# Peptides against a protein of PDB entry 7UQJ, part 262

Target 1, 160 residues: chain A of PDB entry 7UQJ
Amino acid sequence: PELYQNFNITPPRGVLFHGPPGTGKTLMARALAASCSSDERKITFFMRKGADILSKWVGEAERQLRLLFEEAKKHQPSIIFFDEIDGLAPVRSSKQEQIHASIVSTLLALMDGMDNRGQVIVIGATNRPDAVDPALRRPGRFDREFYFPLPDVKARFKIL

## One batch from the design tools (peptide; made by RFdiffusion4, then SolubleMPNN)

Design b2_p25_1_s2
Fold by OpenDDE base, seed 2:
Structure b2_p25_1_s2 (fold): chain B 160 residues (1-160), chain C 160 residues (1-160), chain D 160 residues (1-160), chain A 25 residues (1-25)
Amino acid sequence: as target 1 above (160 residues)
Amino acid sequence: as target 1 above (160 residues)
Amino acid sequence: as target 1 above (160 residues)
Amino acid sequence: LDEKVQEAVEEAAKLRNEQAEERAA
């Protein structure tokens, strides 16, 4: 919230952090949660791993997503961090389509159903942005992408 | 402390974490603080930003440094983390030399005045190690340097 | 290597980075890899995810581990980073014991077979250190542990 | 503290994004 408030930017409903493993996507999400938490306004940080939502809650993943979003709504301001969101919403490949399609459709609906006035930011982290369903990357969802490159050696030479 | 104690290493008085932004210098300092905190021995983590020490405490920066070191001494084992220490102790450039020289000299004296038996570790983080006064990088001060490079993109392409 | 060489510490064969998700374990491992890479001596950073080794290479996980360690040996100095190592070597619970036992035994043997003169550091990252097979946490393996706490709210309140 | 880590991480992310944009250009 405050990050985007400080920029006079309406917080995107979803932010996609993409980049190689260990580029600090999860760290950034935590840091964002922590910076936006003043003593007066604690941001509640919800973290879920995409693969865990699929594997632990077979048949209840949609319900768990709904509960997560409702809990995040109750504890506003909040950040929902989906680590490895490519594991939650893989590009629709034909065979596993039905179960994944329901979860993806639920996530889409939950992101679409967030009133722009809600202090809930959804951060998705992925190592493979192209492995995330393009429907999630549309306006009103994960419409902002932050590339987490491996910070390059060339950046080091410009700091020298 | 315990990290070095567990290694039977005399903790350096100062450790310089240097490297490009977002290489995890601050994260490492925090991780070290927390890994050294057992349930039985909490490490007190003091964090100060170099620029803040100069800007907030015009004419009192020396006193604030002294208070910080005394407080860290009282709460041993402790870590003092100076983020952006290049902002606190820039290489002496001609015009702002006098005020900076007093702060740098105070920091030098405080680091020199730490008894080797004190469980106070000073971590300085900088993006520009060459912008830090070389006097701070001498033995008995920030005598250990940890480079936090940007992980090279070329190293990543060999992981693919 | 160089991080520990600079400390005159025999590099542990294995370092366990443990702590809550997004505490920057992966970032640290990368920062370490890169810090040890001078322009003259590039450290090769190998990253593998524990769950990926189990899931992608059913029946070849042992071979992939061996190849990884041999490749790391060929490209010394090197860091092998196992992200989510609790997924690679879970505490031996009764039901999936055999396949996991072979992988764990292979990893144990590979860590034990590293000559102490090798410039290969193995970093395991886990969110659940207690979910890692205790055999991996023994001397000569992951014998050094670094806790990456969430910067506790209480630590934050004492920094205020 | 978290704000400063955040500022540092944000500045780092901004620098990374600027560099990524400079590379994508």
Scores: peptide ipSAE 0.000, ipTM 0.231, DockQ to the pose 0.090; fails the geometry check

Design b2_p25_1_s3
Fold by OpenDDE base, seed 1:
Structure b2_p25_1_s3 (fold): chain B 160 residues (1-160), chain C 160 residues (1-160), chain D 160 residues (1-160), chain A 25 residues (1-25)
Amino acid sequence: as target 1 above (160 residues)
Amino acid sequence: as target 1 above (160 residues)
Amino acid sequence: as target 1 above (160 residues)
Amino acid sequence: LDEKTEELTLKAAELLAQQAEERAA
């Protein structure tokens, strides 16, 4: 917030981590959460997988997203990390497309509803930025994008 | 500026990044500069090491600091990053203590002289916040402090 | 190991992080340690600077490296991070070249002696990959290299 | 790792900055 504030930049509500698999997107999100946590100010880290949002919470995914954002707001400063956010993308079934559309709509609304004063950061990680709904990539949502290239071919960090 | 202005908060003129070695303070400053840079609004990033200020510019360090702040003001929005700002701390020689005192006095004056409307952020990074002159840590200078913990165990990620 | 085991990849015995200063090599190593650390499985992070190995332990550097690797093995899963591993490079004195050669030989032997089943990752960070002994960059040692670029030139960091 | 490290670096820095800003706030 403050840096963006100092530069008259609307703080990104969300940051998109994109890049090939095993590129350390999840690692970076965790490292960031840890590095921002001090003795005086502990950051709460919330992690959800895009696939888990669709598979575990069929019909409750929207409610679970709302609860997640409320809990993150209660425990601010906080990070919400969506790993594999492209896993919210529709699989080939029309039913999953509707569920996806509803979940994405809810996520959009939740990101739009975040007060810029709230110390909640949303991080989305994907291997396929083009599979992320462009509506999520607009200003005030995942408006900052960070590419995680393959480490030059020889060095696969499997970042767990 | 505007967000701090909109909230009647005096924008911090300086931000102190402190924490153990290799906690990413320098990386953070660079990433901040990049994240704040857009196609429409490029941020200029100035980097100096505390040790270089003392060693390379013996007798000109004050002038070089003045030039740095003038150049940052000319190229606003800008970030001035002082890496290892505790390296401005006196080494055991009386001559270096006097040079340090003079450099710190100049830095204090430059930070005090920044118009709060200027889009210049000063970031100081240190591994030893207690080795930073307390005068630099006062309101209107490095009045915001960010601890960079070791990403060790104690940062309780409540991974929910 | 488990990461690498889970994916049937021969764990790199060592990973070289290389790239310009302040590109977050040390942060990434720490972030890796943190992210691989769970409530069930804490990763122990060992950090040494290349310059400290040469300067603090003149004549005992080999013994200290052996102890470091033994301690890392005892506390596995673990990361050994060598920051500024190019600082093991000989400075202009022949005595430092011999000390360097001995330390590098010991490090080579220790990396060669690591069982691939051991949950010890070695990370070397350097700003000068060409100043790292090519013997350290061979398969079974720092056989994985990760470039840490300057944050993209398009974000106009005039790094002055 | 070039763009990744760059962007990991950028992201680490943004998040640390946000956390920094949040701590400052």
Scores: peptide ipSAE 0.009, ipTM 0.325, DockQ to the pose 0.052; fails the geometry check
Fold by OpenDDE base, seed 5:
Structure b2_p25_1_s3 (fold): chain B 160 residues (1-160), chain C 160 residues (1-160), chain D 160 residues (1-160), chain A 25 residues (1-25)
Amino acid sequence: as target 1 above (160 residues)
Amino acid sequence: as target 1 above (160 residues)
Amino acid sequence: as target 1 above (160 residues)
Amino acid sequence: LDEKTEELTLKAAELLAQQAEERAA
């Protein structure tokens, strides 16, 4: 609540940062965490890479997600940042359906189970928003999207 | 030359960005590309992920590096950004010595072969500077290093 | 001049960045500095926090402002960034009138004394534009204003 | 939508560059 109140926005449970590689998605997430941190209120920032969760924790990915959300709740106010979230929750393709489906289902349940009173923000970053399971992009999950364009020189010169 | 004069630095052939994940290394590289582009002088930005070059181009990685440097030279002024460069040029460990040694040797030769008059900048980004082959960190290669610290609240308040 | 010519804008003496906390105002100012730095023209970036100038330099704030502008002029092209400028130049409220009035008067005089040929940009950032003395928001001072909305989807769609 | 995020993004990068320069000085 309060993180989002500081932003005068209804607390999204999740925010999707999408855009080309190296457009500052992860930096923005960290900058948001730091901006929302005050001397009185330090935000705990948790970062995980989607592909790393799948590759390092084969068969334990669901458990690691649960532990991450529990830890984030314990250390609230907190931000959970998933870098390359399309690697964690790829669009359901036939050849790896079962394992990916369980991880996606767990992440959905964890996001849905976040009480609106929790001071936990989930930020997903992807270069491929269309590769993220649409179920994650529904209201109450990653219901806010932020496009990180390439820093085009022209756009920069217009804005700066 | 010109891009480096913007930074009041002798043109390094290469710049190593290192620091924790999501500290904006890739964003910085893109922002540098954008900053150095003018209406009169658009910089061409090439981005490659080190692990992707190894994984996608098994046995062709050296050729892909050569093509990348040729393309960058053709489209100069240019920036070549290697994200996760430690994935492209891991510190020589005994068990994969031959394949990695060839790629490292090719990258070294390409960086050494950059004419000091070329408008090609090479930026490497890593979370693990100690995992980058020390040969790449020598003068005339990645001879400038920039540490990207965590946006610590205190550091942010000091810097922001 | 040239900084502003690169932006195809008449050199404002000052730019006011305003918007909610954490919307990247300070980030913007530093990006302006780096964008406006060319190979031929490195920009010197000076940052000060308005509240810090008041708190650290009680009775010396005016002198510190003068020194800052002199240093910026000496190192031109330069950007002076005032973060939390509402802390430096609060709207004249009766109870602290004299001390704040002197600092505001000094800042006004310094901004007015910038020759249009000076390569010094002043950027003020605030979360409370209405708390900034209106005298600072007049032509030839902070005469350009940029609203930094929350990265709300809607606000972002309006600006991007 | 693209310009201001690009702006924020460029800004983040430049802030970090400047932070890196200030730490290298």
Scores: peptide ipSAE 0.010, ipTM 0.382, DockQ to the pose 0.053; fails the geometry check
Fold by OpenDDE base, seed 4:
Structure b2_p25_1_s3 (fold): chain B 160 residues (1-160), chain C 160 residues (1-160), chain D 160 residues (1-160), chain A 25 residues (1-25)
Amino acid sequence: as target 1 above (160 residues)
Amino acid sequence: as target 1 above (160 residues)
Amino acid sequence: as target 1 above (160 residues)
Amino acid sequence: LDEKTEELTLKAAELLAQQAEERAA
């Protein structure tokens, strides 16, 4: 959180946390939310799983995404965390592909519709960055990517 | 491994990490593996998802669990991390229940079959501890439970 | 990094990670560095141990700190991570106390001399926050503190 | 690559540890 302000970098609308499973992407997102909430200013943390968006909200997923972004905007400052955001990627079944494409297009539109001055940060976590629609990874969306690499055994030895 | 040796505590056969999603259970398991790996003694870290054990290994899940425990034993000291271990719990459909029950029974037998002298630690992570078969939570299995709470807003404020 | 910009929070010059040993403070610092480096903008990560600053650089520690901050400034955006920053605190031997006090005073001056617009973040990690000079913990220095608690001793005793 | 995940892993472990103590208090 702090680094980008010090760097006079326009805060991304979205951050993509990518790396192998169990590298702490979800926890980092929660940590960032925690590390940005002061006594004076609580940050509202919204969490959704990519697979839950598809499975629990069949036909309502787009509406639920809209409601999520509206609620995040209402409860600013806010973080929206999408865990397993690659779960929104089209599955090779043509009917599911169209549904997934509609959900992704809705997410794109919601991220594009965020005012750059808005106090809503979107964090996406994925184990498969290449399974995330390249349109989500463009400037003004998930335009910052954070690699959560496996603890390299050599790096373990440098940490230990 | 080293922590338990340093404290002369018989290492638990299994540890259940439970708490809300994205409280970093998976990450803690990897961090424990990393923090227990010294230059002198690397810890082999095995990771499986409960849902992957069911979906990817239909009919071979029990065999894959056996192979996992054999490999972990061969590569001692080892950590076996089961992410989303509640995904091994029987789902209310009777045919799926029998499949899940067979997988759970295999996991129980594998945990019971671990020699107390073995340098294999099993970590299960779940968002739903009550969805984990009570048999897995008995002494000699996941007999230790760690609650991974949400970052409390008050302690967020002590961090900020 | 991004969160502070989105929230219009003046980024701290320094962040103190404090908590018991093996709570992952070092790892958090590096993860922040990783989580701030994109393909387009790599963050230069500098790491020093407090004890190494004292032991390896006897009589040159102040100079090495100055060089570190200059190099970090040259290679912006940068993170300077001081692991075991409490190792810079005076140890009760009078001669070592004077040397430590000089190093701490140099670090204070370097942190104060950072332009608030500079793209250098300092992270200090300590197991002993009360062993960190209170002057380092003042606004404009390590003015944010992150407590890295042990997984609760009861939870540790449930792991252990 | 692996150094950064160990780092994020311990970071997340620390944050989890923090969260665990915050609820134990």
Scores: peptide ipSAE 0.009, ipTM 0.358, DockQ to the pose 0.053; fails the geometry check

Design b2_p25_1_s3
Fold by OpenDDE base, seed 3:
Structure b2_p25_1_s3 (fold): chain B 160 residues (1-160), chain C 160 residues (1-160), chain D 160 residues (1-160), chain A 25 residues (1-25)
Amino acid sequence: as target 1 above (160 residues)
Amino acid sequence: as target 1 above (160 residues)
Amino acid sequence: as target 1 above (160 residues)
Amino acid sequence: LDEKTEELTLKAAELLAQQAEERAA
């Protein structure tokens, strides 16, 4: 919380963490969730995997997304973390299954429907940002993008 | 490897990272790979996802596993990281698909076939250690187990 | 930054990350730096180790600290991360070397001298918060403290 | 284990700071 006021930066609704697998995207999201919570102000952390939404919620993915966002709103301040969001919201193609198009459309609508003053942050993590539907990367959605590089050997050397 | 020698600990062949999603398992594996890598001694990091082995390597998973272990041996010292290993090596049941049984059997054989003197460490990460075949958790395989707790909400709560 | 505005939390000048080694302190500091940076608003991340300030900057530590803070101010919005800050700012004792007292006094003065509106955040990380001079933990300095618990000892042991 | 996890955490930190630096760059 405090970092943002110092920088006079408006909080995003949605943040896209992208970078190679095992670069700490999910850890970061959890760390952010944990870090933003105080004894006085607990942040509720909701986590879903894109692949799990598609595989476990077959035929109910839209409903589960709606329930997730309502629950996050009810428990605000909250973070919704979508791991592997490229699985949930792949790039729309003419050959894409209608089910993917509906899930993506639901997620878009849910992100667009968030109150900008709502204390709900959505974090999407992907290993393939280019595989995420560009519509999700627009302002008011995942409009901030964070690249998680491989810990390059050089970069690690500077911290050590 | 180097980390174990510093602690006078015999390196395991296999290490199971378990804990909730986004607890840093994959990041930790990458961080180990780079920590053990010096300017003089580079550690090669191989990464696979269990789900990707099943989905992308359909019908060739055993071959791809063999190739992975041979490549890791060729590039030793090396780390093989299996993310979501519960996808690759689910608990054996009488109802388990024969394809899963063959993949698991191949992984078991590859881990058993590693020379103890080989500078190849295998790290498996799972969110569900109880969903991993107990045969993989035996000595000489994933015989060391590490729980990645959720970053305690309290802990990272302070950062914000 | 964005997380903070959603939570309506005033940014600290200084944040102390504390917790056992390898709990994510430095990771979090870096992630915060990354998260606060946008394409429009780049956050400069400065990193120093407390031990390095004492060992590498022997006789110049005060000057290096001043230069660091001036550079951070020049490149604001910025984050200064002190890893192992207990090495830099040990608890003042009657037997403490005069050199440590001067370094600590310099850091105190630098933190006190920051404009509250300055877009410079200082993050200190330590494994021993009780070894950090209590003067650094006062309001306007490292006045927010974040505990990084051990990922369960078992979890860390498997990574390694 | 703590030290090793520290190192890993430091490395994760390094990654995140690099991301910060890369975003700052």
Scores: peptide ipSAE 0.008, ipTM 0.373, DockQ to the pose 0.086; fails the geometry check

Design b2_p25_1_s4
Fold by OpenDDE base, seed 1:
Structure b2_p25_1_s4 (fold): chain B 160 residues (1-160), chain C 160 residues (1-160), chain D 160 residues (1-160), chain A 25 residues (1-25)
Amino acid sequence: as target 1 above (160 residues)
Amino acid sequence: as target 1 above (160 residues)
Amino acid sequence: as target 1 above (160 residues)
Amino acid sequence: LDEKVRELVEEAAKELARQAEERAR
């Protein structure tokens, strides 16, 4: 959050953290939230799991997403972190299409409806970026993508 | 790794990483593996999810654990990382007791059977250390526990 | 800690955590400290900021470092964590050279003077490993280095 | 913190680009 403000870069509405499990996606999102929190300016960190939104709120997922974004807007500056976002907005598959389509459409509308002046950042984390609906990966949504390589790849970069 | 050598402490056979989700438990395990790997000495990193061992191998979980430890021993130096280990070895609850009891007993025996000269470390990660069978948390098993606090708590502890 | 014992590797006196801010370096150091503390054996965690040692103790920085290492030795097992260690031991630049040279020399001597049986680990965290005096990065000092990559760098490698 | 993140992102991005160029060679 602060990085983009300090850099005079329009913060993306959404950032996709992708990479193998245990590469620190969620840790980074929390660390970003904590680092952007000063005593003067606390960032409110909202965490949701994609699968939880579907499983706990069958038929209310759209409402829960709206409430989440409203709460985040009310508690600005804020980060909404969707862990396992591929579980929330899977690529359109035939058997669960209608429920997922409505949820995806709602999430798209909520991301599109975020005023660029709003201090709400959405971070999605996935192990499978290609399992996320491509509509979410377009400009004005999760338009920045952050892969998290395995530490082995990271360790190799230091030996060179 | 280094702390225990400097401390002249017998390295535990197992290390429990515990703390809230997304505190970097898996990232740390992988980073430890990567950093202990040089070009001369590669550490083999085995990752398993506790729930996957139960769900994929109902009735073969004991065999799969044995194979995993044998493979780790064959590829020494190695790390076995159990993500969500509370899903593999839950505290004994009445309804699924027999299957879990056999798996836990097998894991205990495998950890006890590791030669102290073996270059195999077991890392368990959990969000719920109290949901891990206490038998796994005894000396010679997961006898060292590593708390991963939320970044916010860590950020707060720096301000104090 | 354990990995190095099992590997018969001489534990480093120091570990360098490097990588962008917010990548969890400090989080990790604190997690390692908390984790090495059992109810039976509490690890004393000393935290210092590199810039604070210079700014608060101009002319006493060498003494403060000695006192810190003595206190850490007295409270073994212990971790000394230098956050922003590049601020403590910058690469020798002409205008501040003499003060920094004495501090670096003192830190080197303190790290070299740690008995290999001493239960004191030094962790340095930096965002700029190349801004750390190379003398600190030699064997017997910060001879192990852990890269904490940005989410971003993690990201770009999957799109190719 | 943010500047150091940026510098490291930029350095890491440069190093990644360099390594990608070396592999493309």
Scores: peptide ipSAE 0.000, ipTM 0.379, DockQ to the pose 0.113; fails the geometry check
Fold by OpenDDE base, seed 2:
Parts: structure tokens; C-alpha cells; sequence
Structure b2_p25_1_s4 (fold): chain B 160 residues (1-160), chain C 160 residues (1-160), chain D 160 residues (1-160), chain A 25 residues (1-25)
């Protein structure tokens, strides 16, 4: 919220962090949650992994998504970080299991149901933006995309 | 690959990162994946948790391992990072469930099946190297081990 | 242990790290494990996520907790770090499922069963200390609480 | 935002770098 307010930008409902694995998407989401949290305004940070939502919540994944968004709304300002969102919301294909299609549909509805004034930011991280259902990448959902390039080879040799 | 090439060393098929939890094994694996990725040569980084392979893929864990190695070969140069590999490949004991023994046997076969010229590096991270099946620590598998010591108390206070 | 010994304080059986998500609770727990491990005395660090105990070990969560504490005792000095402990030990309510109540009761018994001289420290991390069962926050359990404030934006830029 | 995100990522990468260098010593 504050980061977007300070830039005189309407906070997007959803931000897609995409880029190669290990480019710091998860770290940045945590850093953003942390930087946007002041003493006066604690941001609640909800982290979920897309693949974990599918695997842990078989038959309840939709309910758990709803509860997550309700809890995020209740604890606003909040950030919902979906790590590996391509695992939760794979591209809709004719081969997609009905369960996956239902979860994606629920996530779409939850993102659409967020009021523009809601102090809930959703950050999705993926290594494969093209594996994310294009419906999630539309305006009012994950309508901002940040590419996390591989840090320059020279910068990374200082990391090792 | 490049890191090993720069050191004039044959890249091991497998590297075992071991040390106390939070010593940065996962981070180093990501940093390695990242440093070995240049603009000209993007390394595909596959991350799996050992315990997640057992729990998420009950009855399919072997198939998922095979698919992982096939995908890694298809997207070479690639790094497969097994976090918590002691969860996937516990020491073979007479008390080990048949399923665990089968998964370990599959991982052994997959590591042995990697061509010496394969640009697929496997990194296993464990907090308990002695809990890893010794068969995985043999030459041609996880034949290099890197100990991640606890950073000195003074070094960590600079990170906090 | 050593951190508490250096401060001339009896090591608590349990320490609750609480604060906003991403404040470094998990990092600090790892740092503590790391700082308390010398070349002469390696601390075994056990990490579990509260939500993972509930989800991965349905019907066996209690057994897995017991095994965890036994293993920690066997490998003392040790640290058991429960990340997201509010997921494992939510506040006891009349609406709480019997399974959750049983897991919480098991954790209580395990913490009470730790000898004061046991070189096993339990660190619980939560973003919501008020969501943790008050029974866990009593003397002899998680009787020390450390608030992890959001580092000032400037301080975190030095940590990142 | 892109610049600050990049700067944060670069700083995070540099600090991860420093941490890895300190661990490699």
C-alpha cells in the first residue's frame, strides 16, 4: 500500500513477479511486506504456495482461498503472496482437471471481488508466467508484472 | 556448470550441501543456479523438497522423479535442487517402508543414468548428511560435499 | 543455549518469536541455532511448520511431534523451531476440531516433559501471538516472547 | 517502482552475495 501510495499509483490488486527461479521473487515479496509495514501500520503478510493449495486442500482449496482472502481483508493492510502461482492457476486447457479449473475460477472471483480501495495486495510469484492462466493476468487481477531478471553474472559471482 | 568449468573441475553429477538448518544451503543452491545462468545460457532450476516428494506424490513419487530428471535433461543446462534430501532418501534400514526404498532406488538409478556430459547438476541439501542413504554419496552421485558451517555469531549479527 | 548462558539467564524451554511476517523470526531462529553451534558443540536444528504438521501428518501429527522431541533429545543440544506455530496450536475454542485439540495437548505435554536441564530449546514463530493457545505461553513452555518489530525501512535495506 | 524493486533486488542480491562470501571464508 504505502509503496504504491508514495508513487502516486493506484495499488494494483495483483502483482505478478515472474522470472527465473532464485531471482529473489519470494525475497522481494517479503521485503515489500516488511518495507510497507511501519510502526503505525503493520501489514499482515499471508504466504501460500500454489502447489501446496492444490495438494494440502484437496476438496477444500476453494474454501481455503476464500478464508485467506477474508482473513486478508480482515487484517488489512495486507499482502497475500502466492509463491509458485503457476502451480495453483495453471493455464486453462481442455486437459485440465475439473478441480484445478474450480480453484482458478475461485481465485478469479476473489480477485474480482476485491474493492479497488481494499488495502489487500496480491503478489503472485512464478517462474513461468506463460503457465499462469491468462485470465489471472487481465486488468483488475495480476495487471502488473515485474520481471526478475537473473542478476548479472558479475553480480552473482560476488554472491558465491 | 560454469562455476565448475571456471575452476577447471569436472562438474560433479551431484553436490551435497550439508550443515545446520539456515546456513544458506537453499540460498546457495539458488545463487549457484543464478550465477551459472548468463544472458546467453539460462540455467533451468528445478527445486523439490524431499519430504514433499514423499507426501505429495504417494504412489507417484518415482514417476515424478523420472519426469523431473527428464524435464531437467530437456531444459539443460539445468540444476535440480533437492532441499531436505534426507527426507526423500533416508538411510536404508530394515525398518524402511518399501515405498521409501523404491523412491531411493529410483533416485539412484536416475543419478546413475545421467551422462557425464549432461549439463544437469543435482544439488542435495540436508541438515543430516548421515541420514542420507550412503548409496547416494558414492562417486557419480553426490560425490562432492560442501559443509555449510554456522556463520560465526559476529557474521550473523551483520545479517540481522 | 550459549546465547542464554552468555546473558546469565536460564534458557527458557520455549521462546516465542512473534511479529509481522518477514521480520526475520525464522532467520533469527536459524541464526540462534547457528550461533549456538560451535566446532566443539554442534546444535541440531529441527524445523517444522505448524501448518505442515496439521496437513502432512493427519492422524499421525501427535506421533510425529513425539518423534521430533525424542530425536531432539537424542541429538541435544538441539533447537526445535516451529515456524507458524499458530497453525499448529491455535487458540482453544469450542469450535476447534478434536484433532487440533489433541495436537495442542500433545505439544503441551512434550514441553512440560522437557527437563529444565535439557539442552533442547523450542522456538515458536508466529505472526499472531494472540492466535497461539495461551496454555503454550505459560511458564515452562513458551515463557519468553521476543517481538520482532518491522525493522525500520533503512535498517532492512542493510539486512537485504 | 520498477527501479526501487530492482534496487531492492540488487541490494538483496548484493547482501546475499556478501553473506555467501562471508560463508566461503
Amino acid sequence: as target 1 above (160 residues)
Amino acid sequence: as target 1 above (160 residues)
Amino acid sequence: as target 1 above (160 residues)
Amino acid sequence: LDEKVRELVEEAAKELARQAEERAR
Scores: peptide ipSAE 0.007, ipTM 0.276, DockQ to the pose 0.026
Fold by OpenDDE base, seed 3:
Structure b2_p25_1_s4 (fold): chain B 160 residues (1-160), chain C 160 residues (1-160), chain D 160 residues (1-160), chain A 25 residues (1-25)
Amino acid sequence: as target 1 above (160 residues)
Amino acid sequence: as target 1 above (160 residues)
Amino acid sequence: as target 1 above (160 residues)
Amino acid sequence: LDEKVRELVEEAAKELARQAEERAR
């Protein structure tokens, strides 16, 4: 929202944070949520783990995704953070269970269905951008990518 | 690597970090990776969650483990960090699904197959060392163990 | 323990920490464990992830919960921290697998079976309190709830 | 944190060294 508005950037519908585990992807997503939240404009931060949506919501994952996006829309401005999104939206393979294909298709449709006027940002975090379905990395979805390198020892101490 | 080389220690093939959750096992593994990484010798840090390898790679977990070890060998010096390794390698029981037994057997074989010359260190983190298959805790595998106690409040404030 | 004793509060059997992910729920649960642990009175801190109990202990989850509560009782004063408890105890639905229903029923029975004299506190953490079975949020179970708001940027820098 | 993590890493490394020397004897 404001971070992107202040930069005259059309707020990306989706941002992919990728890089080695614990490089601060989740911390950054949360820092973004907090920094974009002012006293006047509280940003609602939703977080889901990709693996949790699959495992916790067997047969209901699509519905839970829909509900999540609806809730985010109701509480906009909102950030939806998918941690470990490669667990939710793995690369499509011939061996991919139909269940996973349906969930990915639902997520694609939900991202496509977000009005540009919606103050909902979706952040996906992954350690393996190449394990995320390329369809999610297309324009209008996770079309911005930020690499989180391993901080060197010195850079870690600057981030900590 | 260098931390172990500087001590004339044959780098352990495997190190088990155990202790209460969030005692800094993952942070330590990453700090070790960063501290062992010099400007001249970058250590590649691979991280997997035990539960993720089981759940994300149903029927492909053995292959993913092999690929991980191959990739770590290609990018040596490397650290493979298995977070929550008790999820990957639970104690063998008569009720243990054949799938879990196969994954554990694959991990055992991969750890045994690491050349002493390989600059690949495997770090397993668990909150429950007794829930890790004892076969993984044998010499030549996770044969070094580090306990991460809960820091007291003062020690936490010194770590925070 | 002493924190609750000092307030003349009957130690809650269960406390639900809820709020946006990484708002410090796990950190707070651990800080509580450490703050309640004195040199004379060490508090044993048990931690389980809800998703881990389901995935790691398929067909043994009920037994593992029983063992966990027994172990916590043996090592009292104790804190049992369930991270991501919405994975362990999802809202009951007509489509809920019998396995999940059994686990939730076991957890309910274990929480009900805790003697008020037992120095065992159960902390559940969730990002989605509404996804936790309402039966767990009843008096005598997780009957105290603490909301962990997103710290503002300034509060994050004070906690970090 | 850095100094303590470094100290802990160094202590752990020293203890690892000691254990390796004891096993090499």
Scores: peptide ipSAE 0.000, ipTM 0.292, DockQ to the pose 0.022; fails the geometry check

